# Ledger of designs, part 3: peptides against a protein of PDB entry 5FRP

Target 1, 225 residues: chain A of PDB entry 5FRP
Amino acid sequence: VEWTESIPQIIATREDISKELNQALAKTFIDSDPRVRRTSVMIFNKVPVTEIWKNITNKAIYTSLLHLAREKHKEVRELCINTMAKFYSNSLNEIERTYQNKEIWEIIDTIPSTLYNLYYINDLNINEQVDSVIFEYLLPFEPDNDKRVHRLLTVLSHFDKKAFTSFFAFNARQIKISFAISKYIDFSKFLNNQESMSSSQGPIVMNKYNQTLQWLASGLSDSTK

## One batch from the design tools (peptide; made by RFdiffusion4, then SolubleMPNN)

Design b2_p19_4_s2
Fold by OpenDDE base, seed 3:
Structure b2_p19_4_s2 (fold): chain B 225 residues (1-225), chain A 19 residues (1-19)
Amino acid sequence: as target 1 above (225 residues)
Amino acid sequence: SLLEEYEKKLKEEEKKFNE
């Protein structure tokens, strides 16, 4: 742990990290101690993306990072999911594609698919986290249409069949959620009107409102678990 | 397949929402 904690400083101060150091770092990602794995993942959060790409050249490190998204240890997994999504976004924004970094990009370009494939685990907590990182890092709000489309195409360009299916399903769900929220607002307005509540439509609207709430709630994990 | 199961679940949720 202590050794791994020193890595960010080393990366920040040295122009090139030795092959031996990269190999040693790669081993920390598969360490039996979750604390070591966690600390290793944190390197990607503490070190600027440009320095990571410059100094971390061992492919196994990046591959191992992606694999941790499915590991058993919850804290490490959650950290990894956030980290890899953020790292992907930062890489797209700050790292140019060159011949020298092509092999690493081939791995990094699989991050969107890796994340979307997590939906198939059918875990509500994982689903919520994936939803969050998609909106925050993969497909963030972008007012510029050209930039937004470019990002979308970049994300989709490396999708496997499963990721595409998950993507469409996710989008369908988002549309439904949006529609549900819109209906909720309409229902709320209706319910606030006493005259409308006394009408024959009152019970019908209330029923639909309850169904909408139930549907929305079913997609949310229990925050207590 | 996991994909088919996931698609099935999504369709089921969609159906519930449209009811």
Scores: peptide ipSAE 0.005, ipTM 0.358, DockQ to the pose 0.673; fails the geometry check
Fold by OpenDDE base, seed 2:
Structure b2_p19_4_s2 (fold): chain B 225 residues (1-225), chain A 19 residues (1-19)
Amino acid sequence: as target 1 above (225 residues)
Amino acid sequence: SLLEEYEKKLKEEEKKFNE
């Protein structure tokens, strides 16, 4: 753990990390101690993306990072999911594609697919986290149409069949949620109008409102679990 | 397939929403 904690500083201060250090770092990602694995993942959070790409050249490190997304240890898994999504986004924004880094990009380009495949675990907490990182890092809000389309195409370009399936399912869910929210807003406006509430439609709208709320609530992960 | 299961779940949720 202590050794791994020193790595961010080493990467920040040294221009070239030795092959030996890369090999040693690769081993920390598969360490039996979840604390070591956690610390290893944190390297990607603490070190600028440009420095990571420059100094971490061992493909096994990136592959191992991606594997941790399915780790049994909840805390490490959650950290990994956030980290890899952020790293992907930062890489797209800051790292040029060259012949020299092609092999690493081949791994990094699978991050979207890796994340979307997590939906198949059918865990509400994982689903919520994946939803969050998709909106925050993979497909962030972008007002520029060309940039938005380009990002979308980039994300989709390396999808496997399962990822595409989950993507479409997610989009369908988003449409439903958006529709539900829209209805909720409309119902809320209606309910706030006293004249409308006194009408024969008042109880009907109230019932629909409650149903909508229940549906929305059921789609959210139980924060207590 | 997982896709079919997911689609099924989505359809079920849609039905619940439209009910």
Scores: peptide ipSAE 0.007, ipTM 0.378, DockQ to the pose 0.565; fails the geometry check
Fold by OpenDDE base, seed 1:
Structure b2_p19_4_s2 (fold): chain B 225 residues (1-225), chain A 19 residues (1-19)
Amino acid sequence: as target 1 above (225 residues)
Amino acid sequence: SLLEEYEKKLKEEEKKFNE
């Protein structure tokens, strides 16, 4: 932690040292040891976003961060997905777009697409994590309509075709989930009525209720895996 | 080299984390 926190201070001291340090840091993201890769990702979590943008100027570092979202090591991948989503959100909130940082923004602007493309892996754990970071960081709750729309448009503005497809699929899924939950509630209310349970409709409603529960459960990852 | 120093520091931090 102390070393990671010292990195921005070291980079800020001399341009030449900064370049060499950036080159060294870039290599750590592709290191064969997952622990090294993990530590590298943690820099983005421990260092303020403003200091990251100021001191990390090597494009390869940002590109490598995004690539780790698809790596095989589960812990590093999960950390990376959370980190890059948070970093994107913080960057949108705190970093101004300038001519000098344009090239880095071109990479950072691909984070939403990178995340939505993870749905094509068709892994339930990854899907749940992507869902989580989308609602937490990419499209956070915003009561102001103008700000909410602006954020949405920003996220969508750099989507590739696959990301758009995933986005629409995600929205369709959310609608389906909301519908299922609504039906679940209705079924639960019906089942709590003893007179309704004793009716000819009781078994039919119970069957639909069970189907709804099974469907909802199938969309959730096994927490034990 | 700065790279070697950086790698050394990373390894040291890894050791601390595994402790």
Scores: peptide ipSAE 0.005, ipTM 0.340, DockQ to the pose 0.013
Fold by OpenDDE base, seed 5:
Structure b2_p19_4_s2 (fold): chain B 225 residues (1-225), chain A 19 residues (1-19)
Amino acid sequence: as target 1 above (225 residues)
Amino acid sequence: SLLEEYEKKLKEEEKKFNE
């Protein structure tokens, strides 16, 4: 643990991390102690993305990071999910694709798929976290249309079949939620209008309102099934 | 299916993006 805690400082201060250090660091990601694994993940949060790419050259470290997304230890898993999503976003923004870093990019490009595949675990907490990191890091709000489309295409370009399926399910859910919210607003406006409530449509609208509320309540909790 | 159509569109867009 103590050794791993020192790594961020070393990476930040030294330009050339030895092969041996990379190998040692790789072992910390698979350590039996969750504290060690946690500390290892934190390296990606504490060290600038440019320094990570420069100094961490062992691909096993990156693959191990991705594997921790399915970690049994809740704290480590949650940290890992946030970390890898953020790291992905930062990498896209700050790291150029070169011949030298191609192998690492091949791994990093799988982060979106890794995250979307977590929906298949069918855990509510995991789903909520994945939703959060998707909106924050993977597909953030971007007012520039070209940049937004480029990011979307980048994210989708390396999807496996499962990730695509999950993506579509997620989008379908979002559309449904948006539609339901819109309906809810319309119904609320209708219900607040006493003249409308006194109309023959009043009972019909009330019924639809109740159905919409039930759907919203269930849908926000409903797994994408 | 809607999914298949969407996948097809995505593949087409990906091809355009890679050109």
Scores: peptide ipSAE 0.000, ipTM 0.304, DockQ to the pose 0.033

Design b2_p19_8_s3
Fold by OpenDDE base, seed 4:
Structure b2_p19_8_s3 (fold): chain B 225 residues (1-225), chain A 19 residues (1-19)
Amino acid sequence: as target 1 above (225 residues)
Amino acid sequence: SSYFKNLEKWDKELEKLLE
């Protein structure tokens, strides 16, 4: 753990990390101790993306990072999911595609698929996190239409069949959620009007309001877990 | 997948609610 904690500083200060160090770092990602794995993932958060690409040349490290998305240890998994999504976004923004880094890009380009495939685990907590990182990192808000489309195409260009299916399902779900929220707002406005509430439709709308809330809540993970 | 089945059920429930 202590050794791994020193890696960010080493990467930041050294131009070339030795092959041996890369090999040692690769081992930390598959260490039996979750703390070691966690620390390893944190390297990607603490070190600038440009320095990571420059100094971490062992492709096994990147592959291992992606594998941790399905980590049994909750904390490590959650950290990994956020980390890899952010790293993907930063890489797209800051790293030029070259012949030299082609092999690493081949791995990094699978991050979107890796994330969308997590929906098949059918875990509400994981689903919620994946939803979050999609909106934050994979397909963030972009006011420029061309950039937005380009990003979308980039994300989709490396999807496997399962990822595409998941993507479509996700979007369909978002549409439904949006619709439900719209109805929630409408019902809320209705119920906040005393005259409307006193009408014959009052009880009916109240019931629909409650059901809508229940539906929305049922799609969310338990915050206590 | 179980995930998609759950989504379908969830959608059906919403449809019933909003009828």
Scores: peptide ipSAE 0.101, ipTM 0.744, DockQ to the pose 0.831
Fold by OpenDDE base, seed 1:
Structure b2_p19_8_s3 (fold): chain B 225 residues (1-225), chain A 19 residues (1-19)
Amino acid sequence: as target 1 above (225 residues)
Amino acid sequence: SSYFKNLEKWDKELEKLLE
C-alpha cells in the first residue's frame, strides 16, 4: 500500500518511468488486498491525464483498470467506475491519437462499452452510478452541435452489440423518466389549485400523483444499502 | 437479460399509471 501511494509523486516528477516500475504497478491492480487495488485506481485520479499517458505504457495496467469495474469489493468498484469514465473523457479532450499510443487507445476506446455493459448486472446502485458517469463524463452537456455529435459518434464507434442494446434501452428509459417528471409537474399544479382539488377529478389526480412518485422512486437505489 | 425485462416491466407500469 505504501509503495503504491508513492507512485503518483513518482509519475508527476519523473518523465521516464522504467519498465520495471510499470510491471510492478501492473501487479498492484490484481493484488489480493482491496486497499492496494484502491490505491492503484487512485493513481488515475491524482495524476494528470497527460502524465499518465506519457509514463504508463504497460497496456496491462489499463486493461486491469477496466476489469475492476466488475470488482466484487464495492468501494473499489465504485471508485473504478468513476475513475475510468473521467479518464476516458479527459483522454478524449487532451490526448492526441498517434501511432505510438494506438495500443493504449484501443483499450481506452472500450471504456464506454465497458460501462454500458454494467447495466446487465441488474444492480440498482451500479445502474445509478453508470447513469451518473454517462451524463457527467461520457456524454456531457455540449452546446456546440458539431462537438456533441462528434463525441456521440466517438462513443458509439467502439460499441459492442450488448453496449448498443444497452444504449438504446437507456435512452428509452430517459425519455420515459422525462415524461413521468412532466406528468408529476402537471399533477402538482393541479393539486395546488383549490378549485381543481374540490372537483371530481381531485381524488383521481391525487392518486396518479402518488403513483407517479412511487414509479420515479422505484428507479432509484436504496441509499441505505 | 434481467435488466431489460425489468425495464419493460417498469415501462408498462408507467403506461398503466398514466393512462
Scores: peptide ipSAE 0.101, ipTM 0.741, DockQ to the pose 0.830
Fold by OpenDDE base, seed 5:
Order: C-alpha cells, then structure tokens, then sequence
Structure b2_p19_8_s3 (fold): chain B 225 residues (1-225), chain A 19 residues (1-19)
C-alpha cells in the first residue's frame, strides 16, 4: 500500500518510469488487498492523463483497471467505474492517437462497452452509477453539434453486440423516464389547482400521481443500501 | 437478460399507468 501510494508522485515528477516499475504497478491492480487495488485505481485520478499515457506503457495495467469494474469489493468497483469513465473522457480530449499508443487506445476504446455491459449485472446501484458516468463522461452535454456527434460515433464505434443492445435499452428507458417525469409535472400542476381538485377528475389524477411517483421511485436504488 | 426483462415489465407498467 505504501509503495503504491508513492506512485502518483513518481509518475508526476519523472519523465520515464522503468519497465520494472510498470510491471510492479500492474501487480498492484490484482493484489489481494482491496486497499492496494483502490490505491492503484486512484493513480488514474491523481495523475494527469497526459502523464499516465506517457509513463504507464504496460497494457496489462489498463486491462486490469477495466476488469476492476466488476470487482466484488464495492468501494473499489465504484471507484473504478468513475475512474475509467473519467479517464476515457480525458483521453479523448487530450491524447492524440499515435502509432506508439495504438495498443493502449485499443483497450481504452473498450471502456464504453465495458460500462454498458455492467447493466447486465442487474444491480440497481451499479445501473445508477453507470447512468451517471454516461451522462458525465461518456456522452456529456455538448452544445456543439459536430463535437457531440463525433463523440457519439466514437463511443459507438467500438461497441460489442451486448453494448449496443444495452445502449438502445438505456435510451429507451431514458425516454420513458422523461415521459413519466412530464406526467408527474402535469399531475402536480393539476393537484395544485383547487378547481381541478374539486372536479370529478381529482381523485383519478391523485391516484395516477401516486402511481407515477411509485414507478419513478422503483427505478432508483435505495440510498440506504 | 434479467435486466432487459425487468425493463420491459417496467415499461409496460408505465404504459398501463399513463394510458
């Protein structure tokens, strides 16, 4: 753990790290101690993306990072999911594709698929986290149409079949959620109108309001879990 | 996938609710 904690500083201050260091770092991602694994993941958060790409040349490190998305240890998994999504976004924004880093990019380009495949675990907490990182890092809001389309195409271009399926399901779900929210707002407005509430539709809308809330809530994880 | 089955069920429930 202590050794791993020193790695970010080393990477940030040195132009080149040895092959041996890369190999040693690779081992930390598969360490039996979740604290070591966590610390290893944190390297990608603490070190600038440009320095990561420059100094971490062992592809096994990147593959191991992606593998931790399915880690049994909840804290490590959650950290990994956020980290890899952010790293993907930062890489797209800051790292040029070259012949030298081609092999690493081949791995990094699978991050979207890796994330979308997490929906198949059918865990509400994981689903919510994946939803979050998609909106924040994979397909963030972009007012420039060309950039937005380019990002979308980049994400989709490396999807496997399962990821595509998940992607479409996700989008369909978002549409439904949006519709439900719209109805919730409509019902709320209706219920806040005294004249409307006094009408014959009052009780009916109240029921629909409650059901809509229940439906929306059912799609969310329990914050206490 | 159980996930997609659940989504389908969830969608159907919404459709019934908002019909």
Amino acid sequence: as target 1 above (225 residues)
Amino acid sequence: SSYFKNLEKWDKELEKLLE
Scores: peptide ipSAE 0.098, ipTM 0.740, DockQ to the pose 0.810
Fold by OpenDDE base, seed 2:
Structure b2_p19_8_s3 (fold): chain B 225 residues (1-225), chain A 19 residues (1-19)
Amino acid sequence: as target 1 above (225 residues)
Amino acid sequence: SSYFKNLEKWDKELEKLLE
């Protein structure tokens, strides 16, 4: 753990990381101690993306990072999912595609597919986290239409079939959620009107209001887990 | 997958609710 904790400082201070150090770092991602694995993932958060790309040249490190998205240890998994999504976004923004780094990009370009494939685990907590990182890092708000479309096409260009399926399902779900929220608002407005509430439709709308809330809540993860 | 089955079930419940 102590050794791994020193890695961010080493990367920050050195222009070139030795092959031996890269090999040693690669082993930490598969260490039996989740604290070691966590610390290894944190390297991608603590070190600037440009320095990561420059100094971490062992492909196994990037591959191992992506594998931790399915880590059994919850804290490590959650950290990894956030980390890899952010790293992907930062890489797109700051790293040029060159002949020298093409092999690493081939791995990094699979991050969106890796994330969308997590929906197949059918875990509400994971689903919620994937939803979050999609909106925050993969497909963030972009007012420029050309940039937004370009990002979308970049994300989709490396999807496998399963990822595409998940993508469409996700979007369909979002549309339905939006519709449900719209109805919730309508019902709320109706119930906020005393005359409407006292009408024959009052009890009916109240029931629909409650059911709508229940439906919306059912899509949320259990925060106690 | 179980994920998509659950999604379908969830969607059907919404449809019933909003009819």
Scores: peptide ipSAE 0.098, ipTM 0.740, DockQ to the pose 0.823

## One batch from the design tools (peptide; made by RFdiffusion4, then SolubleMPNN)

Design b2_p20_1_s2
Fold by OpenDDE base, seed 3:
Structure b2_p20_1_s2 (fold): chain B 225 residues (1-225), chain A 20 residues (1-20)
Amino acid sequence: as target 1 above (225 residues)
Amino acid sequence: DSLIEGGKLLEEVKKLVEES
C-alpha cells in the first residue's frame, strides 16, 4: 500500500523532469555554441521517435530544429537536414495524428516545404543533400502504388507555393532522366543489331546515343561533384 | 538502450552548457 502512495509523487517528479527537460532543450537549440546545438539535434537521432513525441512537448523545440536547416554552421546544418527528414519519415510511419499532438504535427508537416525551399539558396552542397534526403526519407522507393501515392499526397498537402515550384522542377528533371534512360535502352538495342547499324540511320542513332550518354554522365557528375 | 543513450546525451548537453 505504501508503494502505491509513492506513485503519484513519482509521476509528478517525472512531469517535473519532463518540463525541466523541455525548458533546457529549448535553450540548447538556440545556444551560441554550435557544439551545443549539434548535440541537441543528435537527441532526435538517438532517441526513438515515439519517445521524442511523448517527452518533447514544447513546440518551440521543433520550430528551432527546422530553423537550423538554414544555419550558417555547415556541420550543424547538414546534421539538421538529415535529422529532420528522417524524423519526418519516422513520424509518418509510427505516430498517429491525435488532437493532443495536432500542434506538433502542424510544425512537422512543414518539413517537406522547409527542405524544398532550401533549393532557393542555390548552394550545390545543400542541393545535393536535399536530393539525398528526399530519395531516402521523404519520397522513398515504394513498390506499393497506393502507399506511394498516399505518401506523395501527404508530402504535397502542406506545400507552399515555392515548394511546389521546386518540386515540379525536380520532377521535370526526373522525367528527363527517365526519358534519357529509355532512349539509352532503345539505342542499346539498336546498336546490338548489326543489321540496324549498317543502315543509313546507324550513324544518326550512334550520335544520339553519344549525346544521351554525355547528358547522363553530366547529370551524374553534377551529383558527384 | 536508446533512452539510456538519450539520457547520456542530455547530460553531455548539460555539461556543455555549464562549461560555456
Scores: peptide ipSAE 0.064, ipTM 0.704, DockQ to the pose 0.016
Fold by OpenDDE base, seed 1:
Structure b2_p20_1_s2 (fold): chain B 225 residues (1-225), chain A 20 residues (1-20)
Amino acid sequence: as target 1 above (225 residues)
Amino acid sequence: DSLIEGGKLLEEVKKLVEES
């Protein structure tokens, strides 16, 4: 009988701890000190995803995390972008969708769209980071075709129009980069052949080579290219 | 386990708030 009476107290204590935690976190994510905001983001990186979902139940905290992706402070922003992408991937792998966590999932499911929308900032460093986290966390290498397709469909299913546009631009850029690199290699081989350089095609190839180099040098992360 | 982890997280957050 005594153990039964202790259960409500434990539950009550847990609720109190959860409430206090959520209140404190909500404040730290919007703190004026970038160090405090940084450490707040690190919680999502250091604490197991399952424990985060159990203890952080205030949706505003998750929304605040996503907003930090556009943070003015570079270090906090970069950390946030990496953290939210990783958190998304871990959540997909480890957290089941239930009625109780539906509201949180509605926010988490917007992470891919949030990341792809960062391309519209037109910052090369941000673009490179977004490319990196997409490759590492959103659409990682998956040898199982069914799992890979399922992940892709999951990511795309919550895209807004802007995210879709960015996605297509991203893919187009990858194709262009691959093609440009291939051309670079071919041109380099051509340029190393003295006979080819002495031909009437030499100046034409050189011009194309220079154009290709200029395109590559202008930024591999430019989605509009 | 969840209670222990929640407690640790809370203490970390409290420290951050105090240092701010």
Scores: peptide ipSAE 0.057, ipTM 0.683, DockQ to the pose 0.016; fails the geometry check
Fold by OpenDDE base, seed 5:
Structure b2_p20_1_s2 (fold): chain B 225 residues (1-225), chain A 20 residues (1-20)
Amino acid sequence: as target 1 above (225 residues)
Amino acid sequence: DSLIEGGKLLEEVKKLVEES
């Protein structure tokens, strides 16, 4: 209890404590214990993005965060993927690009590429998670066309060749999913019509319906092949 | 509240490191 009351005062004695804190955090992100690494990642989830940028100035911490996306420990990896995507989005929305934070932004701007490159691992669970965070954080729904285009261009501006390839593959997958959903709806409407079910086309439509359902149920990641 | 939570997490990390 007494130590918690000291934290605001510790933050006030800024420069030396900040350095020690950054050094300590840099070590915890690469600690051999996955619990320590997990807790370290959680700091980025619990602390406001503005405070993170203000207090965490060691670029090695951000680099280490990005490396955890390929962590062997599943729980830490999954947490990291969600955390970095969210952190990227929050940073774009809340953090101004300045001369002082340029080096950190150079790292943060690689988050989209880091995430899209995870598709090359060819893991179904990872692919599904990457799909999820892309729609939730990287390229969220934005009704304003100018803002949406600006976000897209920002994301694409730092892509490497592999990330571009994955991006186009992902988009192709989304088109296929949308098409499949549309067909599913059409099939469902057809099946709800009793007269249509009794027709010669009934069995054909039912077969296509089942195939569509199976494809949708197999997960978003396998559908591009 | 979020800053306080971040501080608690940091202390937890430090504790875990010291115990490892």
Scores: peptide ipSAE 0.073, ipTM 0.713, DockQ to the pose 0.017
Fold by OpenDDE base, seed 4:
Parts: sequence; structure tokens; C-alpha cells
Structure b2_p20_1_s2 (fold): chain B 225 residues (1-225), chain A 20 residues (1-20)
Amino acid sequence: as target 1 above (225 residues)
Amino acid sequence: DSLIEGGKLLEEVKKLVEES
């Protein structure tokens, strides 16, 4: 326990260790072995965000992290996408913007754009993952309207044109999905009523239900779900 | 726990770098 608590302190207190760590990490993020890259990404996932910001000062590492979102190795890519989204959220919540960390923030602030740009790859699995991390980390449910709006504005403030386009498309899709789910629920309730099924509306509702299901299923990369 | 795991990961990364 003591050594673990000491590692961040050691890294923080020893400039030489910090330098070595940063140099090492910069190499590992671009290593040809996906296992090495994976391990590197995991650091950002497991180490507290405050310690990451304190100890990882080489901006190239952060840039490399973001780049891994488009790498060929599926596992590393997926891990990276989740990690960067979470890291972004944690950073917004826990890291203050200072003059000293400005350069890193400039990179971190591009995470939303980086994620939304992944939609242009036109891969259903990637799209689903991006949807997931957006919902979980980037634009999580926030009951406080002011905080929610602030987060939204923060996310949007660094969007490029492509990201905005993706954002609008995403929102449009979310609205459609929400509507479809609502209809699905209503249809399900209707279908559970035998009297309703026997009515003249039964076949119509059934048809709409099936169309809704088909639409929902088509949006999923895994048709079995 | 996260700190412990993070430390282990850092050490692992160092080892990997040395071996690469």
C-alpha cells in the first residue's frame, strides 16, 4: 500500500523518474505490439486522473492516445475509445484549467471531436461504442440543467465542422430511437391486450410494431440483440 | 485500488519498454 501511494509521489517528486516515464510511455503508445499499446492505454484507465495530469506531461502521449481510437487492433481501439471518453469526463470534473496544463487541455478538449469523427468510419461496432461512451461519459445524464448545459457547451466548443455534423446526426438518431422505443413499449402493451389484438386496429399495430422492431434491429451491429 | 493497479501498470509498461 505504501509503495503504491508512493509511486505517484515518487513520479511527481523525481524529475528524472517523471522524464523516464514520459519517454517510456511515449514509446509504448506507438509500439508495434498491441499488448504494449493496450497496457499503455490502461494506465489512463487505472491511474487516477489527477495523477495522470500530474505525472504525464508529454503532450505526445495524449496525442497518441487519441490516435489509437482509429487503430486496426479492435481490442486496443475499443479500450482506447472507452478510456479517452472516461478520461475526458474525469478531467472535466477533477482537473482545473491552469496555465501549466493548458497545452494538455488543448489536446483533451479535442476528445469529443475525435470521438464524433469516428462515425465517419461507417462501422456499426464503432458507432455503437461511440454512442455508448457519449452517453456514459461525454454527455452523461445530469439532473442539474445548468451543469448539463455547461457540459454540452464545453463539448461543442471545440467541435470541427465534421464533428458538428456527426453530432446533429447523432442527436437526430437519438430522437428517433427514443421515439421508436416509446412506440415499442406502447405497442407491447397493446399487444398484451387480447381485446385490442382482436380489434380492427390489431393488424395495423402489429405491422407498426414489426417495423419498429426491424428499424431498431437494423441500427444494432449485433442482430442477435 | 486504482492507485495500486496504476502502479503495477506503470511498472509493466517500463518492463515492456525495456524488453522492446
Scores: peptide ipSAE 0.066, ipTM 0.697, DockQ to the pose 0.017

